# Peptides against a protein of PDB entry 4Y8H, part 49

Target 1, 196 residues: chain A of PDB entry 4Y8H
Amino acid sequence: TSIMAVTFKDGVILGADSRTTTGAYIANRVTDKLTRVHDKIWCCRSGSAADTQAIADIVQYHLELYTSQYGTPSTETAASVFKELCYENKDNLTAGIIVAGYDDKNKGEVYTIPLGGSVHKLPYAIAGSGSTFIYGYCDKNFRENMSKEETVDFIKHSLSQAIKWDGSSGGVIRMVVLTAAGVERLIFYPDEYEQL

## One batch from the design tools (peptide; made by RFdiffusion4, then SolubleMPNN)

Design b2_p18_2_s4 (from b2_p18_2, 7 letters changed)
Fold by OpenDDE base, seed 1:
Structure b2_p18_2_s4 (fold): chain B 196 residues (1-196), chain A 18 residues (1-18)
Amino acid sequence: as target 1 above (196 residues)
Amino acid sequence: SELEELIKKYATDPPQYL
């Protein structure tokens, strides 16, 4: 897996490859690793497919309950729910989660929750087996307050590099854009990003 | 736990990883 989330001028963009593996074999070429837990709060999933789907389901339910009582939760609140689940169950989970969301007060925010259940708020985060290959590239090329187009290009180039070197990453690049204007899904195919 | 039950629901043999 290669996943990332990047804050930008107007919000946040999540990105992911789409390969699922079982051992050394490709099990699914077009997996959706970007998962909605609230209208404008999404997550990127890495690790066990079963573990991360279960976690996301529980978080989604908790945020629905929260909304009914208190109104729209913040991204920080969502990250806290993820953290509690991941930390309290760390002995039984293989999960790496990036939480990203947008609201009018806080704008785009990113929280990374690696294996073990710690939580870190960052302007951008990368994770998954492919992330090792792109720390240098991302550090060099990330800028705060990029445009939507610049951010899409940054994510596309980053994930392209990760996919190039990580056998557990591949397929399509999916993105979710979260802004005041709403939610937008993007998809990019190998014939485009392999040329970068 | 609820989490454990959901994991079982989604589990495959062999396990799948992202």
Scores: peptide ipSAE 0.720, ipTM 0.971, DockQ to the pose 0.960; fails the geometry check
Fold by OpenDDE base, seed 5:
Structure b2_p18_2_s4 (fold): chain B 196 residues (1-196), chain A 18 residues (1-18)
Amino acid sequence: as target 1 above (196 residues)
Amino acid sequence: SELEELIKKYATDPPQYL
């Protein structure tokens, strides 16, 4: 897996590859690693497919209950729910989560929750087995308050590099753009991103 | 726990990894 989320001028963009391994790399399937937990709060998933889907389901339900009682939750609130689940169950989970969301008060925010269940608020985050190959590239090329187009390009190039070197990453690159204007899904195919 | 039950629900043999 190669996943990332990047704050930018107008909000936040999540990005992910789509490769799913089964067993000892016996089967290669396509999955959507960008998961909605609220209208404008999404997450990137890495690790166990079952673990991360279960966690996301619980968070989604919790945020629905929260909304019914208190109104729209903040991204920080969502990250807190993820953190609690991941930390309290860390001995039995293989889950790496990046939480990203947009609201009018806080704008785009990113919280990364690696193995162990710590939580870190960052201007951008990368995770998954492919992330190790792109720390240098991302550090060099990330800028605060990029445009949507600049951010899409940054994520596309970053994930392309991760996929190039990580056998556990590949397929399509999916993105979710979260802004005041709403939610936009993007998809990029190997014929495009392999040229970068 | 609820989490454990959901994990079982989504678990496959062999397991899937992202």
Scores: peptide ipSAE 0.708, ipTM 0.970, DockQ to the pose 0.832; fails the geometry check
Fold by OpenDDE base, seed 4:
Structure b2_p18_2_s4 (fold): chain B 196 residues (1-196), chain A 18 residues (1-18)
Amino acid sequence: as target 1 above (196 residues)
Amino acid sequence: SELEELIKKYATDPPQYL
């Protein structure tokens, strides 16, 4: 897996490859690793497919309950729920999660929750097996307050590089854009991003 | 637990990883 989330001028964009593996084999070429837990709070999933889907389901439920009682949760609140699940169950989970969300007060925010269940708020985060190949690229090329287009390009190039080197990453690149204007899903195919 | 039950629900044989 190669996943990332990037804050930018107008919000946040999540990105992911789409390969699911079992051992050395590709099990699914078009997996959706970008998962909605609230209207404008999403996550990127890495690790066990079953574990991360279960975690996301529980978080979604908790945030629905939260909304009914207190109104729209913050991205920080969502990250806290993820953290509790990942930390308290760390002995039985293989999960790396990036939480990203947008609200009018806090704008775009990113929280990364690596194995073990720590939580880190960052301007951008990368994770998954492919992330090891792109720390240098991302550090060199990330800028704060990029445009939507610049951010899409940054993510596309980053994930393209990760996919190039990581056998556990591949397929399509999916993105979710979260802004005041709403939610937008993007998809980019190998014929496009392999040329970068 | 709820988490354990959901993991079982989504588990495959062999397991799949992202």
Scores: peptide ipSAE 0.714, ipTM 0.967, DockQ to the pose 0.954; fails the geometry check
Fold by OpenDDE base, seed 3:
Structure b2_p18_2_s4 (fold): chain B 196 residues (1-196), chain A 18 residues (1-18)
Amino acid sequence: as target 1 above (196 residues)
Amino acid sequence: SELEELIKKYATDPPQYL
């Protein structure tokens, strides 16, 4: 897996590859690793497909309950729910999650939750097996307050590089753009990003 | 727990990883 979320001037963009491996580390399926937990709060999933799907389902339910009682939750609140689940069950889970969301007050925010269940708020985050190959690239090329187009390009190039080197990453690149204007889903196919 | 039940629901043999 190669996943990332990047804050930019108008909000936040999540990005992910789609390769899925089975027990023998055979890549044979395409999975959507970008998962909605609220209208403008999404997550990137890495690790066990079952674990991360279960966690996301619970978070989605909790945020629905939250909304019914208190109104729209903040991204921080969502990250807290993820953290609680991941930390309390850390010995039994293989889950790395990036939470990203947009609201008018806080704008785009990114929270990364690695295996231990800690939570870190960052201007951008990368995770998954492919992330190890692109720390240098991302650090060199990330800029704060990029445009939407610049951010899409940054994510596309970053994930392309991760996929190039990580055998557990590949397929299509999916993105979700979260802004005041709403939610936009993007998809990029190998013929485009392999040439970058 | 709810989490355990959902993990079982999504579990496959062999398991899938992202």
Scores: peptide ipSAE 0.709, ipTM 0.967, DockQ to the pose 0.839; fails the geometry check

Design b2_p18_3_s1 (from b2_p18_3, 12 letters changed)
Fold by OpenDDE base, seed 2:
Structure b2_p18_3_s1 (fold): chain B 196 residues (1-196), chain A 18 residues (1-18)
Amino acid sequence: as target 1 above (196 residues)
Amino acid sequence: MKVLEEARKLAKETGLRL
């Protein structure tokens, strides 16, 4: 897996490859690792497909209950719910999660939750087996308050490089853009990003 | 609910990874 989330001028963009594996085999080329837990709060998933899906489902349900009682949750609140689940179940889970969301007060925010269930708020985050290959690239090329187009390009180039070197990453690059204007899904195919 | 739980167990047992 290669996943990332990047804050930018108008919000946040999540990005992911789409490869799923079983042992040494590619099981699915077009898995969606970008998962909605609230209207403008999404996550990137890495690790066990079963574990991360269960976690995301629980968080989604929790945030629905939260909304009914208190109104729209903040991204920080969502991250805290993920954190509690990942930490309390760390002995039984293989899950790496990046939480990203947008609201009018806080704008775009990113929280990374690695194995073990710690939580870290960052201007951008990368995770998954492919992330090890792009720490240097991302550090060099990330800028705060990029445009939407600059951020899409940054994510596309980053994930392309991760996929190039990580056998556990591949397929399509999916993105989700979260802004005041709403939610936008993007998809980029190998014939495009492999040429970068 | 039960079907999803069974599917998740199967996915874990088969080592389906992202």
Scores: peptide ipSAE 0.362, ipTM 0.747, DockQ to the pose 0.548; fails the geometry check
Fold by OpenDDE base, seed 5:
Structure b2_p18_3_s1 (fold): chain B 196 residues (1-196), chain A 18 residues (1-18)
Amino acid sequence: as target 1 above (196 residues)
Amino acid sequence: MKVLEEARKLAKETGLRL
């Protein structure tokens, strides 16, 4: 897996490859690793498909209950719910999660929750087996307050490089853009990103 | 919920990874 989330001028963009594996075999080439837990709060998933799906469903349920009582939750609140689940169950989970969301007060925010269940608020985050190959590239090329187009290009180039070197990553690149204007899903195919 | 739990159990047992 190669996943990332990047804050930018108008919000946040999540990105992911789409390869799923079982052992040494590719099980699915078009998996969706970008999962909605609230209207403008999403997550990137890495690790066990079963574990991360269960966690995301529990978080979604909690945020629905929260909304019914208190209104729209913050991204920080969502990250806290993820953190509690991941930390309290760290000995029985294989889950790497990036939480990203947008609201009018806090704008775009990114929280990364690696194995172990710590939580880190960052301007951008990368995770998954492919992320090891792109720390240097991302550090060199990330800028704060990029445009939407610049951010899409940054994510596309970053994930392209990760996929190039990581056998556990591949397929299409999916993105979710979260802004005041709403939610936008993007997809990029190998014929485009492999040329970068 | 029950069907989903069964599916997740199967996924865990097969080692399906993202």
Scores: peptide ipSAE 0.352, ipTM 0.743, DockQ to the pose 0.542; fails the geometry check
Fold by OpenDDE base, seed 4:
Structure b2_p18_3_s1 (fold): chain B 196 residues (1-196), chain A 18 residues (1-18)
Amino acid sequence: as target 1 above (196 residues)
Amino acid sequence: MKVLEEARKLAKETGLRL
């Protein structure tokens, strides 16, 4: 897996490859690793497909209950729920999660939750087996307050490089854009991003 | 809920990874 989330001028963009593996084999070429847990709170998933799906489902349920009682949760609240699940169950989970969301008060926010269940708020985050290949690239090329187009290009180039080197990453690049205007899904195919 | 639990169990048993 290669996943990332990037804050930008107008919000946040999540990005992911779409490969799922079992052992050395590709099990699914078009997996959706970008998962909605609330209207404008999404996550990127890496690790066990079953574990990350269970975590996301539980968080979605908690946020639904929260909404019914208290109104729309913040991205920080969502990240806290993810953190609690990942930390308290760390001995039984293989999950790396990036939580990203948008609201009018806080704008775009990114929280990364690695295997140990710690939580880190960052202007952008990368994770998954492919992320190890692009730390240097991302550090050199990330800028705060990019445009939507600049951010899409940054994510596309980053994930393309991760996919190039990581056998566990591939397929399509999916993105979710979260802004005041709403939610937008993007998809980029190998014939486009492999040329970068 | 029950069907979902069985699906998750199967996914863990087959070692599906992202």
Scores: peptide ipSAE 0.361, ipTM 0.750, DockQ to the pose 0.550; fails the geometry check
Fold by OpenDDE base, seed 1:
Structure b2_p18_3_s1 (fold): chain B 196 residues (1-196), chain A 18 residues (1-18)
Amino acid sequence: as target 1 above (196 residues)
Amino acid sequence: MKVLEEARKLAKETGLRL
C-alpha cells in the first residue's frame, strides 16, 4: 500500500493506490483504500483489509451518532475515535490509518495513526509499505498552501514513485478532494502515472 | 451489514492486506 493525505490552499486531498495482496501473492482485486466516515471526513487505510474496514465502519457509526447529538464532528474528533480504537486494540489489530477532513473553521487537516495507536497532526502524511521509498521526495517537493492542481500533481508523482519501487503497491491511483465546494473523486490509470 | 460482515470474515481468513 501507498497512501497519503495533503493539506492545501482550499482544503485537503487524500490519495491511494489500489493493490491488494494475500501472503506473497498479488490479489487480482482492485480495492478502494479511501473510505468515507463522514461527509467531509475520510481516511486512507493500510494493513489488514478486515481490520481497517471494521475500524472505519465503527468510526462511521460513531460519527453518525455524534452528528445526531451534537452536530457535525471536527476532523480532530474523528481522529480521536480512530485513535481510541487503534490504541485499545493495538495487540489485535494491524492498521495504519491517515484521517483527513475539511470544515470551514479548521480548513483541511491531516492526522496520521500508525501501528500502536498514536496520533500525529501534520500538514501532510504518507503511510503504507510504499511510503518508505518516497519520504525524501515528499519532503523535498511538499509546499504549504499549494493549489488544487499542484497538490494533485504532487500526490500523483509521489504515489507513482512509491508504486514503482513497492511491489505491494499498484493498480489505479485514487484521490478524494475535500473543500468548501464539496467532495470530488479522481482516478488515474497506470498508462498515465507510469510515464511520470 | 451482513454482507459487510461476511466480507470482513473472508478478508481475515484469506489474509487480505492493503
Scores: peptide ipSAE 0.353, ipTM 0.741, DockQ to the pose 0.473; fails the geometry check

Design b2_p18_3_s2 (from b2_p18_3, 11 letters changed)
Fold by OpenDDE base, seed 1:
Structure b2_p18_3_s2 (fold): chain B 196 residues (1-196), chain A 18 residues (1-18)
Amino acid sequence: as target 1 above (196 residues)
Amino acid sequence: MEILEKAREEAEKTGLRL
C-alpha cells in the first residue's frame, strides 16, 4: 500500500493506490483504500483489510451518532475515535490509518495513526509499505497552501514513485478532494502515472 | 469489540492486506 493525505489552500486531498496482497503474493483484487466516515471526513487505510474496514465502520457509526447529538464532528474528533480504537486494540489488530477532513473553521486537516495507536496532526502524511521510498521526495516537494492542481500533481508524482519501488503497491491511483465546495473523486491509470 | 474480533478472524483466514 501507498497512501497519503495533503492539506492545501482550499482543503485536503487523500490519495491511494489500489493493490491488495495476500502474504507475498499480489491478489487479483483492486481495493478502494479511501473510505468515507463522514461527509467531509475520510480515511486512508493500510494493513489488514478486514481490521481497517471494521475500524472505519465503527468510526462511521460513532460519527453518525455524534452528529445526531452535537452536529457535524470535527476532523480531530474523528481522529480521536480512530485513535481510541487503534490504541485499545493495538495488540490484536494491524491497522495504519490516515484521517483527513475539511470544515469551514479548521479547513483541511490531516491526522496520521500508525500501528500502536498514536495520533499525529501533520500538514501532510504518508503511510503504507510504499511510503518508505518517498519520504525524501515528499519532504523536498511539499509546500503549504498549494493549489488543487499543484497538490494533485504532488500526490500523483509521490504515489507514482512509491508504486515504482514497492511491489505491494500498484493499480490505479485514487484521490478524494475535500473542500468547501464538496467532495470530488479522481482516478489515474498506470499508463498515465508510470511515465512520470 | 465484537466486530473487531470477527474482523480478526476473517483476516486470519484470508490474509488480505492493503
Scores: peptide ipSAE 0.348, ipTM 0.765, DockQ to the pose 0.856; fails the geometry check
Fold by OpenDDE base, seed 4:
Structure b2_p18_3_s2 (fold): chain B 196 residues (1-196), chain A 18 residues (1-18)
Amino acid sequence: as target 1 above (196 residues)
Amino acid sequence: MEILEKAREEAEKTGLRL
């Protein structure tokens, strides 16, 4: 897996590859690793497919309950729920989560929750087995307050490089853009990103 | 939680990883 979330001028963009594996083999399955937990709060998932799906489902439920009682939760609130679940169950889970969301007050925010269940608020985050190959690239090329187009290009190039080197990453690159204007899903196919 | 235990069991059964 190669996943990332990047804050930018108008909000935040999540990105992910779509490859799944089983043991040492690539599974013939295309997955959506970008998962909605609230209207404008999403997560990137790495690790166990089942574990991360369960966590996301629980968070979604909690946020639905929260919404019914208190109104729209903040991204920080969502990250806190993820953190508690990951930390409390760390011995039984293989889950790396990036939480990203947009609201009018806080704009785009990114919270990374690595194995162990710590939480870190960052301008951008990368995770998954492919992330190890792109720390240098991302550090060199990330800029704060990029445009949407610049951010899409940054994510596309980053994930393309991760996919190039990580056998556990591949397929399509999916993105979700969260802004005041709403939610937008993007998809990029190998024919495009392999040429970068 | 029960749901996480079930998820773990499913993960062990299928071995699907992201």
Scores: peptide ipSAE 0.350, ipTM 0.757, DockQ to the pose 0.854; fails the geometry check
Fold by OpenDDE base, seed 2:
Structure b2_p18_3_s2 (fold): chain B 196 residues (1-196), chain A 18 residues (1-18)
Amino acid sequence: as target 1 above (196 residues)
Amino acid sequence: MEILEKAREEAEKTGLRL
């Protein structure tokens, strides 16, 4: 897996590859690793497909309940729910999560939750087996308050590089753009991003 | 919690990883 989320001028963009593995083999499945937990709060998932889906489902339900009682939750609140689930079950789960969301007050925010269940707020985050290959690239090329187009390109190039080197990453690159204007889904195919 | 237990069973059964 190669996943990332990047804050930018108008909000936040999540990105992910789509490869799924089973044991040492690539599964013949294109997965969506970008998962909605609220209208403008999404997550990137790595690790166990089943574990991360279950966690996301629980969070989604929790946030729906929260909304009915208190109104729209903040991204931080969502990250806290993820954190509690991941930390409390850290001995029994394989789950790496990046939480990203947009609201008018806080704009785009990114929270990374590694296997241990800690939570870290960052301008951008990368995770998954492919991330090890792109720390240097991302550090060099990330800028705060990029445009949408610059951010899409940054994510596309980053994930392309990760996929190039990580056998556990591949397929399509998916992105979700979260801004005041709403939610936008993007998809890029190998014939495009492999040329970068 | 029950959902997580089911997820663990599925994870063991399928072995699917992201």
Scores: peptide ipSAE 0.356, ipTM 0.769, DockQ to the pose 0.860; fails the geometry check
Fold by OpenDDE base, seed 5:
Structure b2_p18_3_s2 (fold): chain B 196 residues (1-196), chain A 18 residues (1-18)
Amino acid sequence: as target 1 above (196 residues)
Amino acid sequence: MEILEKAREEAEKTGLRL
């Protein structure tokens, strides 16, 4: 897996590859690793498909209950719920989560929750087996307050490099753009990103 | 919560990793 989330001028963009594996083999399945937990709060998932899906479903349920009582939750609130689940079950879970969301007060925010269940607020985050190959690239090329187009390009190039080197990453690149204007889903195919 | 557990169990049987 190669996943990332990047804050930019108008909000935040999540990105992910789509490859899944079973043991040492690539599974013939295209998975959506970008998961909605609220209207404008999403997450990137890495690790166990079962564990991360269960966690995301629980968070979604909690946020629905929260909304009914208190209104729209903040991204920080969502990250806190993820953190508690991951930390309290760290010995039994294989889950790497990036939480990203947009609201009018806080704009785009990114929280990374690596194995162990710590939480870190960052301007951008990368995770998954492919992320190890692109720390240098991302550090060199990330800029704060990029445009939407610049951010899409940054994510596309980053994930392309990760996929190039990580056998556990591949397929399509999906993105979710979260802004005041709403939610936009993007998809990029190998014919496009392999040429970068 | 029960339905979520069933979904997790089914997903775990496949052994899929992201």
Scores: peptide ipSAE 0.354, ipTM 0.742, DockQ to the pose 0.563; fails the geometry check

Design b2_p18_3_s3 (from b2_p18_3, 12 letters changed)
Fold by OpenDDE base, seed 2:
Structure b2_p18_3_s3 (fold): chain B 196 residues (1-196), chain A 18 residues (1-18)
Amino acid sequence: as target 1 above (196 residues)
Amino acid sequence: MKKLEEARKLAEKTGLRL
């Protein structure tokens, strides 16, 4: 897996590859690793497909209940719910999560939750087996307050590089853009991103 | 919690990883 989320001028963009594996083999499946937990709060998933899906489902349900009682949750609140689940079950889960969301007050926010269940708020985050290959690239090329187009390009190039080197990453690159204007889903195919 | 238990069983069965 190669996943990332990047804050930018108008909000936040999540990105992910789509490859899944079973044992040492690539599974014949194109997976959507970008998962909605609220209208403008999404997550990137790595690790066990089943574990991360279950966690996301629980968080989504929790945030629905929260909304009915208190109104729209913040991205930080969502990250806290993820954290509790990941930390309390850390001995029995393989789950790496990046939480990203947009609201008018806080704009785009990114929280990374590695296997241990800690939480780190960052301007951008990368995770998954492919992330090890792109720390240097991302550090060099990330800028705060990029445009939408610049951010899409940054994510596309980053994930393309990760996929190039990580056998556990590949397929399509999916993105989700979260802004005041709403939610936009993007998809990029190998024929495009392999040429970068 | 029940979902996590089911997820664990499913993960063990399928071994599907992201």
Scores: peptide ipSAE 0.348, ipTM 0.747, DockQ to the pose 0.858; fails the geometry check
Fold by OpenDDE base, seed 5:
Structure b2_p18_3_s3 (fold): chain B 196 residues (1-196), chain A 18 residues (1-18)
Amino acid sequence: as target 1 above (196 residues)
Amino acid sequence: MKKLEEARKLAEKTGLRL
């Protein structure tokens, strides 16, 4: 897996590859690793498909209950729920989560929750087996307050490089753009990103 | 909840990783 989330001028963009594996083999399945937990709060998932899906479903349920009682939750609130689940179950879970969301008060925010269940608020985050190959690239090329187009390009190039080197990453690149205007889903195919 | 648990069990059995 190669996943990332990047804050930018108008909000946040999540990105992910679509490859799944079983043991040492590539599974013939295209998975959506970008998962909605609220209207404008999403997550990127890495690790166990079962574990991360269960966690995301529990978070979604909690946020629905929260909304019914208190209104729209903040991204920080969502990250806290993820953190509690991941930390309390760290010995029994293989889950790497990036939480990203947009609201009018806080704008785009990114929280990374690596193995162990710590939480870190960052301007951008990368995770998954492919992320190890692109720390240098991302550090060199990330800028705060990029445009939507610049951010899409940054994510596309980053994930393309990760996929190039990580056998556990591949397929399509999906993105979710979260802004005041709403939610936009993007998809990029190998014929496009392999040429970068 | 039951459907979610069934999906989780299936995913665990298949050993799918992201």
Scores: peptide ipSAE 0.355, ipTM 0.742, DockQ to the pose 0.535; fails the geometry check
Fold by OpenDDE base, seed 3:
Structure b2_p18_3_s3 (fold): chain B 196 residues (1-196), chain A 18 residues (1-18)
Amino acid sequence: as target 1 above (196 residues)
Amino acid sequence: MKKLEEARKLAEKTGLRL
């Protein structure tokens, strides 16, 4: 897996590859690693497909309940719910999560939750087996307050490089853009990003 | 907890990873 989330001028963009593996083998499946837990709060998933889906389902339920009682949750609140689940069940889970969301007060925010259930707020985050190959690239090329187009390009190039080197990453690149204007899904196919 | 247990069982059966 190669996943990332990047804050930018108008909000946040999540990005992910789509490859799924089983043991040491590539599974012939295209998965969606970008998962909605609230209208403008999403997550990137790495690790066990089943574990991360269960966590996301539970978080979605909690945020729905939260909304009914207290109104729209903040991204920080969502990250806290993820954190508690991941930390409390760390011995029985294989889950790496990036939480990203947009609201009018806080704008775009990114929280990374690695194995073990710690939580870190960052201007951008990368995770998954492919992330190890692009730390240098991302650090060199990330800028704060990029445009939407610049951020899409940054994520596309970053994930393309991760996929190039990580055998456990590949397929399509999916993105989710979260802004005041709403939610936008993007998809980029190998013929496009492999040439970068 | 129940959903996590079900997820764990599913993960053990399928072995699918992201």
Scores: peptide ipSAE 0.349, ipTM 0.743, DockQ to the pose 0.845; fails the geometry check
Fold by OpenDDE base, seed 1:
Structure b2_p18_3_s3 (fold): chain B 196 residues (1-196), chain A 18 residues (1-18)
Amino acid sequence: as target 1 above (196 residues)
Amino acid sequence: MKKLEEARKLAEKTGLRL
């Protein structure tokens, strides 16, 4: 897996590859690793498919209950729910999660929750087996308050590099853009990103 | 719901990873 989320001028963009594996083998399955937990709060998933799906479902349920009682939750609240689940169950879960969301008060926010269930608020986050290959690239090329187009390009190039070197990453690159204007899904195919 | 749960159990059993 190669996943990332990047804050930018107008909000936040999540990005992910679509490859799935089992042991050392590539599975004949394409997975959408970007998962909605609230209207403008999404997550990137890495690790166990079963574990991360279960966690995301529980968080979605909690946020629905929260909304009914208190109104729209903040991204921080969502990250706290993820953190609690991952930390309390760390001995039984293999889950790496990036939480990203947009609201008018806080704008785009990113929280990374690695194995063990710690939580870190960052201007951008990368995770998954492919992330090890792109820390240097991302550090050099990330800028705060990029445009949408600049951010899409940054994510596309970053994930392309991760996929190039990580056998556990590949397929299509999916993105979700979260802004005041709404939610937008993007998809990029190997024919485009492999030549970058 | 049931179909998703079955898929998750299968993924866990087979060690399907993202």
Scores: peptide ipSAE 0.349, ipTM 0.736, DockQ to the pose 0.465; fails the geometry check

